# Peptides against a protein of PDB entry 9GMZ: the designs that were tried, part 117

Target 1, 343 residues: chain A of PDB entry 9GMZ
Amino acid sequence: TGFPLELLTRPATERLAYFENYTVAHPRLKEVYEILMRTIAEPAGASFIFVYGASGVGKTTLRLRVEQKLTELALPKLESDRARVPVVGIEAIAPESRYFNWKEYYTRALITLEEPLIDHKFDYGVRGISRDNFGKINVESKVVAPALRRALENALIHRHPDVFFVDEAQHFGKVASGYKLQDQLDCLKSLANMTGILHCLLGTYELLTFRNLSGQLSRRSVDIHFRRYCADSPEDVQAFKSVLLTFQQHLPLAETPNLVDHWEYFYERTLGCIGTLKDWLKRVLSDALDREATTITLKDLQKRALSVAQCQKMFKEIQEGERQLSETEADVQNLRSALGLGA

## One batch from the design tools (peptide; made by RFdiffusion4, then SolubleMPNN)

Design b2_p15_7_s2 (from b2_p15_7, 5 letters changed)
Fold by OpenDDE base, seed 5:
Structure b2_p15_7_s2 (fold): chain B 343 residues (1-343), chain A 15 residues (1-15)
Amino acid sequence: as target 1 above (343 residues)
Amino acid sequence: SLPEPVEPVDLAAAE
């Protein structure tokens, strides 16, 4: 099934919004979604979930879909427990300084957790945290990070989300020293332990540094690798082509573009990352709609493609992450063999 | 043969 044909008579903004909101349930997304949902439902004493993969693989799409599903599943319980929030999700900001800004993190988490639509107002016992006339949380500049942490701990305990999502979590690792990185991990671990709330950190392969730094975190964490599609795998190539076929059917244009015939070019400029592919197609669709074009051509694609230099940089970062994971898997097998546990 | 289309993520079908 393609896009609703009625969209062809609708404004360009509505046509673009349709494609933006459209999500292809590609095999890797389904797999990671199922593992993540199962782990959230049955954490088995885990305090952390790490979801790592290439930039543009689709981690934000995964997060948003899980947030939607957890919200839907919680609706019947929210009628009886008006204080409960089913899920909270934030994006970690890249620090302007060499140090992660905990004050900003706690503030954003509190603002997200305390949406204006929550009828049950909670007093965090922290001076300088208030709600405006619209119910939005206001944090005064004088409020210090330790006070914001206590407010967030109390809010998380009171609202009791099934999971706390942090997207772009590799930004916690942007510290000048290994000691400071350990301190960041200990802060996160303490927050999860004090609140009893499961934390899910989504990010790039830079999250592997977190996995390696704390043998204590590894015992209380679940790792989920969100893999890209690899051109050396016939199955992955077929899945990638299927995604292209699906997208070409869901581009709200008068003439269906032939994206599948250009699959190698799409692969070259996305490295098998479906988020990168969707963002590229969104830009090209926007240009086509602005020109009232009937279809998308190869020339239109080329105009909005990532440069070869950008792709080469991204590919080096991916290869390093994939190598580290492969070496870790081999090391585990070697350790098991050396211990006599078998394969 | 062309690959089969990938279904959209149905939020409802995960029950």
Scores: peptide ipSAE 0.025, ipTM 0.608, DockQ to the pose 0.120
Fold by OpenDDE base, seed 1:
Structure b2_p15_7_s2 (fold): chain B 343 residues (1-343), chain A 15 residues (1-15)
Amino acid sequence: as target 1 above (343 residues)
Amino acid sequence: SLPEPVEPVDLAAAE
């Protein structure tokens, strides 16, 4: 129970790294993890998984844990199939222009898929893509987006990952409207279909706008809602307090801080998002370690808290997303009622 | 009642 006490004699960098690498297995994370793992194992003809939720809910943590588990499960097979990559994950970049940079997307995907640990040379069939002496992929500036797409398709087919993760996937929708957004959806759909690789798009509630544009994607997609903890739910409040209790036990400080007694303040400034909470505590821990402090105080917490204005903005974005989902749930219920299936 | 500690996602220990 708690952090290894030997950390108290270790450098601040090691103490901070311990907390950074520490993941609380909170109920919502476990639930979404199990659903995602099961869906990846048994996609049932799905080409897409959409994981959506509030910013800072823990989607990146979820992705990293799934990537880790898929890698572990694949290890026995990787000994026999040196070409296989168990999982590939990239982050979609917010476009600087009104257009999504597909060339950059394909380049990043290729670089990630072809990380130097793979001894097996693959010919991409595209001139201007090479490996350096360290096995890193080099893409010449002259290589055009359609050629990079073909290279990525070939690489995905050859490496055959169980899933292709795209984090911050709402960025696909931010720059395109109307037909251009449909073209982006069709591009992703085509990539998934041509490669036979399951795509998992993780993002904020803005991803719902992207999801809803293609009735054809809806038939081949699985949705996973990564919910925050809600203060109006006694069970969610209890889970949130349990997370605080766990974090206070895993802060590598000489004196255990009492975080649980301040749960309302933590909730106010995180909106029930555990990623936001962890990032906050990480900043506060870093400050405490820099001062060689024995514990964390309320004043230390207040110094690194999100502002009320930031929380209000984040809460409005959450409320809009939760509203859209509630409307969708009501539409499903209305459809079921109209079909005579009942509630 | 005090909340119970949530066990870390020790994904390695569940096998």
Scores: peptide ipSAE 0.023, ipTM 0.662, DockQ to the pose 0.112
Fold by OpenDDE base, seed 2:
Structure b2_p15_7_s2 (fold): chain B 343 residues (1-343), chain A 15 residues (1-15)
Amino acid sequence: as target 1 above (343 residues)
Amino acid sequence: SLPEPVEPVDLAAAE
């Protein structure tokens, strides 16, 4: 089944919005989704989940899908407990300086946790935190980071989300020294321990450096690798072609474009990352709709493709991340062998 | 032969 044919008579904005909201449940996304949902339901004493993978692999799509599902599953409980929030999600911002802005982080987390539409209003016990007439949280400039932390701890305990998501979490690692990075890890660990709330950090392979710095964090963390599709795997190539076929059917154009016949070109310019592929197709669709075109051509694709230089840079970053993971797997096997545990 | 389409998921349809 393709897109609803009625979209062909609708405005370009509505046609674009359809494709933007459309998600392909590709095998890697489904696998990681199932692992993540199971881990959130049964954390087994874990305080952290790390979800890492290439930029543009689809981590944000994964987060949004999990947030939606957790909200749906919580609805019956939310009717009886109007103070509860099922899930909270924030994107970590790259620091403008070599120092992470914890005040901004806590403020954004509080604003996200305390949605204006929530019926039960909580008192933070902190001066300078208020709600406006619409229930939106306002934080006065005089409120210091330690006070905001206490407010967030109290709010997380009271609202009791099943998980706290931090997207782009590699930005915690953009700190000038290993000592400061350890302090950031210890700060996050303390927040998770004090609140009893499971934290899920989503990020690039740079998140591995953050994970490896604390042997204590590794004891209380679950790792989820969101892999790209690899061209050396026949199964992965087949899955990637299936994704192209699905997108081909869901582009709201009068004539179905032939994407699958160009699969090698799509792979070359996405490195097997489905988020990168979707973003590329969104740009091309937008251009086609602006021109009132009936279809997408190879020339339209080429106009919006990532450059070869961009792909080469991204591929080097992927190869380094995949190498680090392979070394970690080998280290686990070596440790097991040294302990006299079978492979 | 073309591969089978993967299952579509609409994030907007669940609101």
Scores: peptide ipSAE 0.033, ipTM 0.605, DockQ to the pose 0.105
Fold by OpenDDE base, seed 4:
Order: C-alpha cells, then structure tokens, then sequence
Structure b2_p15_7_s2 (fold): chain B 343 residues (1-343), chain A 15 residues (1-15)
C-alpha cells in the first residue's frame, strides 16, 4: 500500500507534509523505541538514559515518537491531575561562544514545560518570570542562571514528567577542558537528583565522553546505542533496501521512482542512517514538487546528495564512535574474565 | 498527532 492517490490532486505543501510526517518503523528504530519505552516505565533507580548514535540515524524521530506515546498513555491520568506534564523534550543549542549557555537552556526548558494548555498556574518563586494572558512564559533579561535553575527545578517537581528529553546533548560537551565538562555533568546530575526526574540525553557518539568522565553517572545510567545499518551485514542491507522500497511507495508522485535499484548510491551518501536518507528524499521531493515533476530521477538525487567529502567526514566520526564502543565491549569481557566469570 | 509509524515493506513479499 502506497501513499493516498488523492494527494496527487493536492497542493505541493500537503504532498510534502505527508512525506515529512511519514515514519518508517525500521528494525533499529523499533528496537531502540521498545528499549527506551521500557526503561522509562521501569527506570530501576536510573537517573539518566543515554541514547547515542551517528548524526542522522533518527534520534529526533525516536524522541518525537516516544513523546507522542507517553502523552497518549498519560491522557486518562491528566484528566484527574491537571498539574502533570507527561513528558518534556528540548533540543540543546550549540553555543555560539566557547561555553554552554545555561541561561538559555533553563529558559527554553521552562518555556517547553509550561505549555499554554496547562490550566494550573504555577508560581516559580522567581521575580522576573511571568505568564502573559495566553499562558506563555516571559523571562526578563535580568533573571540570572541560578534563579532560572531553581525555577526549572520547581517546575519539574510540580509537573512531574515521566522523562525529560534533551536532544543534541553533545552540545553540553562543547567546553574548552575536560574539567569544565565534569562541571556540566555535575550540574545535570544535580538537576536530576533535586527533581527526581529521569533525564534522557540523546546525541552523537560525543556523548560517550559523558559516560567515561562520570563513574557515578554510569552507576545510575542506562546506555542505548542507536546503530546505523552496516553494509557488511546482509540483514542490515536487506533492512536498508526495505526502507528504500517503503519510501519509494510513499513519495506522493505520479510515477513511482525506483530507489531500490540505486541502494548502493543511497548507502554511500547516507552511511546507513535513515534520518539522513529521509532528509535527502524530502529535499529531492520538494524540488520535484516545485517543478511539477511526475517522478524523481538520479540527477535529482545527485543534486541534493551530501558531497563525498561530507560523507567521508561523517564516516570518520562514526568509525571513531563505533571503535570506542567496541573497546568498551572488550573491556567488559576482560573484566568478566578477570573476575573468574566465563567470557 | 503524528501519524503512526509504518512497518517497512518486506522485499521478499514485494518480489
């Protein structure tokens, strides 16, 4: 079953929106989704979940699907508990300066946590934080980061989300020294401990540095590796081709493009990352719709592909992350052997 | 609400 054929008579904006909102439940996404949902339901004393994987593997899609599901599951309880927010999710911003902007982070977290749909007014206990007539939070420029932190702690305690998501969390690591990174981790740990709220950090393999720096976080964290599809695995190649076939059927074009025949080229330019693939196809679809094309050609794909140089850079970053994880697996085996446990 | 995720089409069933 492909896209609704009625879309062919609809505006380009509706056709593009259909594809943007279309999510393929590919095997790796489904696996990580199930692990993450189970871990959120039963954290077993964990304060952190780390979800790491290649850029463009689909971490944002995972987050959005989990946020939706947690919201749906909470709906019956939200009728009785009007103060509760089931889930909160933010994206960490890359600092323009050498230092992570905590003031901006806390402000964004507060704004996201206090959506207008929440009828229950909360007093933040901080001067310069107010709600407008529409329930939108306004934070005055004079409010300092420590005051915003206290406001966020109070808001998280009061709203009691099942999880606090931070996407692109590798941006916490963009500090000039390992010592400063430890300070950032201690801040996050303190926030989780003070609120009792489970934190889920999603990001690139740069998040592995967080695991290595805090032996205390490791005891209270769950690690989830969101793997890409690998060309050296026949099963992964079949899964990747299946995703291409699925997207091929769901591109709202008059003539179905043959994406599967070009699977090697798609793999070369996505490195097995389904998010990168979807974003590429979205750009190409947008171009095709703008010119009222009946299909997508190889030339259209080539025009919007990542350059070979970009792919080579991304692949080096992936290989370094995968290497670090492989070393960790070897260290676990060595530890087991040293403890007299069978390998 | 976002549409529900769709399972990928099995290549063996489409051939």
Amino acid sequence: as target 1 above (343 residues)
Amino acid sequence: SLPEPVEPVDLAAAE
Scores: peptide ipSAE 0.038, ipTM 0.752, DockQ to the pose 0.879

Design b2_p15_7_s3 (from b2_p15_7 with T6V D12E F14Y)
Fold by OpenDDE base, seed 1:
Structure b2_p15_7_s3 (fold): chain B 343 residues (1-343), chain A 15 residues (1-15)
Amino acid sequence: as target 1 above (343 residues)
Amino acid sequence: SLPEPVEPIDLEEYE
């Protein structure tokens, strides 16, 4: 199984788009996908889902695949309820200041909920929120954050998505004071409670710090750890090699490159993160297509690899996150043992 | 032996 051979006669843009849209169903992605889909279907009174893992592990890919599936499953219901949106997803912006920009967050969320294809005009009850002639939401600069929050709450209630996704959610935690971080948690909790909408926060291991500050959120949250592949696990190494084999077959080039024989080099420069691997291969493929090359060489890979210094930095961040989770898991096991529940 | 390819998440086949 490989790419459609007819792509070799197609423009470089189409060949690149094929690979960009191609998603390997690697074991960790499948596992997390199934858990997330099940949790969205049956939240069991949870108001939050936390999905955390290394940068470049594939969290955005997971989100997009879940958004697509939820949209597909909702299509029959959307014909009868034209006001409904099946899913909404935004990316949290890194604060430029020591303060999270709630006004920007609410504005982006509102714009995403109110994409032009929705015939049902909703009055948000807020002056300075309008639709243009194309149905696009316009928010005037004079609209303050509390008014935008009310507009978003009303929009979420009216559109009733099955889940609200926030990618890069660690950016909520990038605040200088513990009190402000608690206020942000209370703000998110209030939004989820007022709307009745399940929130899924996806982020790096920095999201754990945010999650752990609210014992109340922890009681109404489901945790999903999106793990990288580890070189000390034979099963993980096998899965990683399988991903490399799959990618080499799906690179739309005249000659199939041998990626699998270089698996250690790929592991060294991706840390077992499949998103990082795919992004690396996209860059290398783009370069190869620009040169009208028949294949990818090790030299082509080396030109687009992350530096050793970048990998060392990323690895330290991963190790710290994995350590914190391991300590938490050990604490839970110790608590269970002390309670007589067994390991 | 080469590992078996991991099938793509074919979004079309899980309809």
Scores: peptide ipSAE 0.091, ipTM 0.664, DockQ to the pose 0.121
Fold by OpenDDE base, seed 4:
Structure b2_p15_7_s3 (fold): chain B 343 residues (1-343), chain A 15 residues (1-15)
Amino acid sequence: as target 1 above (343 residues)
Amino acid sequence: SLPEPVEPIDLEEYE
């Protein structure tokens, strides 16, 4: 089964939107989704979940699907508790300076937590935070980061989400000194402890450096590795080809392109990352729709592919992250052996 | 709401 054939008579915007909203439940996404949903339902005293993996592996897709599911599951309870928000998700911004902008982070978190659809108005207890007539939060420039933190703590306690998602969380770690990185961890830990809200940090393998600095977080955190598909695994290659076939059938074009025959080229330019693949195909589909083309060609793919230099850089970052995780697994086995526990 | 995720097509069913 492919895309609805009626889309071929619809505007280019609707055809593109269909593909943008289409999600393949590929094996790695399904596995991580199930682990994450279970961990959110039964955190077992955890205050943090770390989801790490390659850039473009699909972490944002995972987050959005979990947010949707948690919202759907909470709907019956939200009728009785109008103050509650089931889930909140933000993206951490890359700092323009050497320092993470906590003021911006707290402001974005407050704005996201206080969606306009929430009928129950909350008093933040902080001067310079207001809602307009449309329910939009306005934060005056005079409001300092410690006041915004208190406002966020109060809002999180009042709204009581099951989880607070922070996407691109490696940006907390972009501080030049180990001391500054520890201060960021202590700040996040304090926020989670004071609110009682489970935090899920999603990020690249750079998040491992952040995670490893806090021995105290180790006792109250769950780690989830969102792996890419590896070309040295026949099962992973088969799964990657299956995803290509699925996207091939769901590109709303008059003639189905043969993507599967080019699987090696797709793998070379995505490194087995399905998010990177989907974003590439979106760009190519958009170009095809703009030209009223019946299909996509290898030339169309090449025009929107990541450069070899970009792929080489991304691959080095992935290899370093995968190496660090492999060493950690070996260290656990060595520790067990040294303790007289069977391997 | 976003459409539900769809399971990938099995290659063995397509070949």
Scores: peptide ipSAE 0.179, ipTM 0.836, DockQ to the pose 0.891
Fold by OpenDDE base, seed 2:
Structure b2_p15_7_s3 (fold): chain B 343 residues (1-343), chain A 15 residues (1-15)
Amino acid sequence: as target 1 above (343 residues)
Amino acid sequence: SLPEPVEPIDLEEYE
């Protein structure tokens, strides 16, 4: 089944929005989704979930789908418990300085947790936190980071979300010293422990550095590797081609483009990352709609492709992350062998 | 709300 044919008579904005909102439940996304949903439902004493994988693999798509599902599942309970928020999600911002801005982090978390539509208004117990006439949270500049932390702890306890999501969480690791990184880990660990709220950090393979720095965090964490598709795996190639086929059928154009015949070029310029693929196709679709084109061509694809130099850089970052994970697996096997446990 | 994710089309069913 393809896109609704009625879209061909609709405005370009609606046609683009259809494709933007369209999600292929590709095998790796589905697998990680099921693991993540199960882990959120039954954390088994875990305080953290780490979801790591290549840039553009689809981590933000995963988060948004889990947030939607958790919200849907909570709706019956939210009618009886007007204080509850099912899920909270923020994106971590790269620090402009050598220091992570905890004040900004706590402020953004509070603003996201306390949506205007929540009927039950909470008192944060902190002077300088207020609501506007629309119920939106306002934090005065005079409020210090320790006070914002206490406000967030109280809000998280009161609203009791099933999970706290932090997307682009590798930005916590972008601090100049190992000591500062440990302090950041200890702050996050303390927040999770004090609130009893499960935290899910999503990010690139740079999260592995963050995960490995705290042996204590590792004992209370679940790891989820969101893998890309690999060209050396026949099954992964088949899955990638199936995704291309699905996208070509869901591009709201009068003539279906042949994407599958160009799968190697798509793989070369996406490295098997479906998010990168979707973003590329969105740009090309937007250009086609602006021209009132009936289809997209290889030339249209080439105009919006990542450069070879960009792909080479991204591939080096992926290879380093995949190498670190493989070394960890080998270390476990070596430990088992040294303990006299069979392979 | 976002539409539900859709399973990929099987290549064997399309060929």
Scores: peptide ipSAE 0.164, ipTM 0.821, DockQ to the pose 0.894
Fold by OpenDDE base, seed 5:
Structure b2_p15_7_s3 (fold): chain B 343 residues (1-343), chain A 15 residues (1-15)
Amino acid sequence: as target 1 above (343 residues)
Amino acid sequence: SLPEPVEPIDLEEYE
């Protein structure tokens, strides 16, 4: 099975869009998706879900697929409850300053939660928050962060999403002092508790450092590790090759490129991260379509590959995250042994 | 809506 052959007669934009929208349900994505969906359905008193893994592992793809599925599942209820939003997802912005911009965060959350398509107008009880003629939220510059927080709390209560997603959540951790990081965690915890809305934070392994700062969050959070594929695991190598095979069959080119034979090179330049792989292939496909090429070559791949220096940097960040998790697992085993529960 | 995710092709079926 491959791409629809009729795409070969379609514009380059349509061919590229096909590949962009194509998602391989690779084993790690499927596993994390199932765990996340189950946890959202049955949070068991959890207020937070932490999804962490390497940059480019596919966390944004995971989020978007969960958002779509939750929306689809909620459609029958949305007909009866016009105020409800099934899911809300935002991306946390990297702070330009040493401090996280809560005003911007609350503004983005409100704008996303209160999409123009929602018929039911809600009064936020805050002066300087309005809707334009298109139903888009406008927040005046004079509105302060505490007022925006109250507006968001009220909106979350009123719209009652099943989950609130925050992608790139490691950006909450980029504050100049560990004390302010704790305050941010407490702020998020308070927001989740006051609204009764489950929060899912997706991020890099830097999110682990953020997670570990609050011992109180540990009791009310679920942790999900989105692992990369490892070259030292035969099963992971086989899964990675299978993904390459699937992508090569779904590149809308006249001649199917042989990607699988180059799996080691793909692994070297992606570190087993499927999102990085897809983004790389997307860039190469775009270049091929622009040239009206019949296929892609190793030379075309090399032109768009991450540099060895970039891969080395990413790999160090991955190794540090994987080390921290391994230490945590060892600590759990040591604790169990010390408690007399056995290893 | 985005197309549903597709299961990877098994390599054993392709060799």
Scores: peptide ipSAE 0.209, ipTM 0.855, DockQ to the pose 0.892

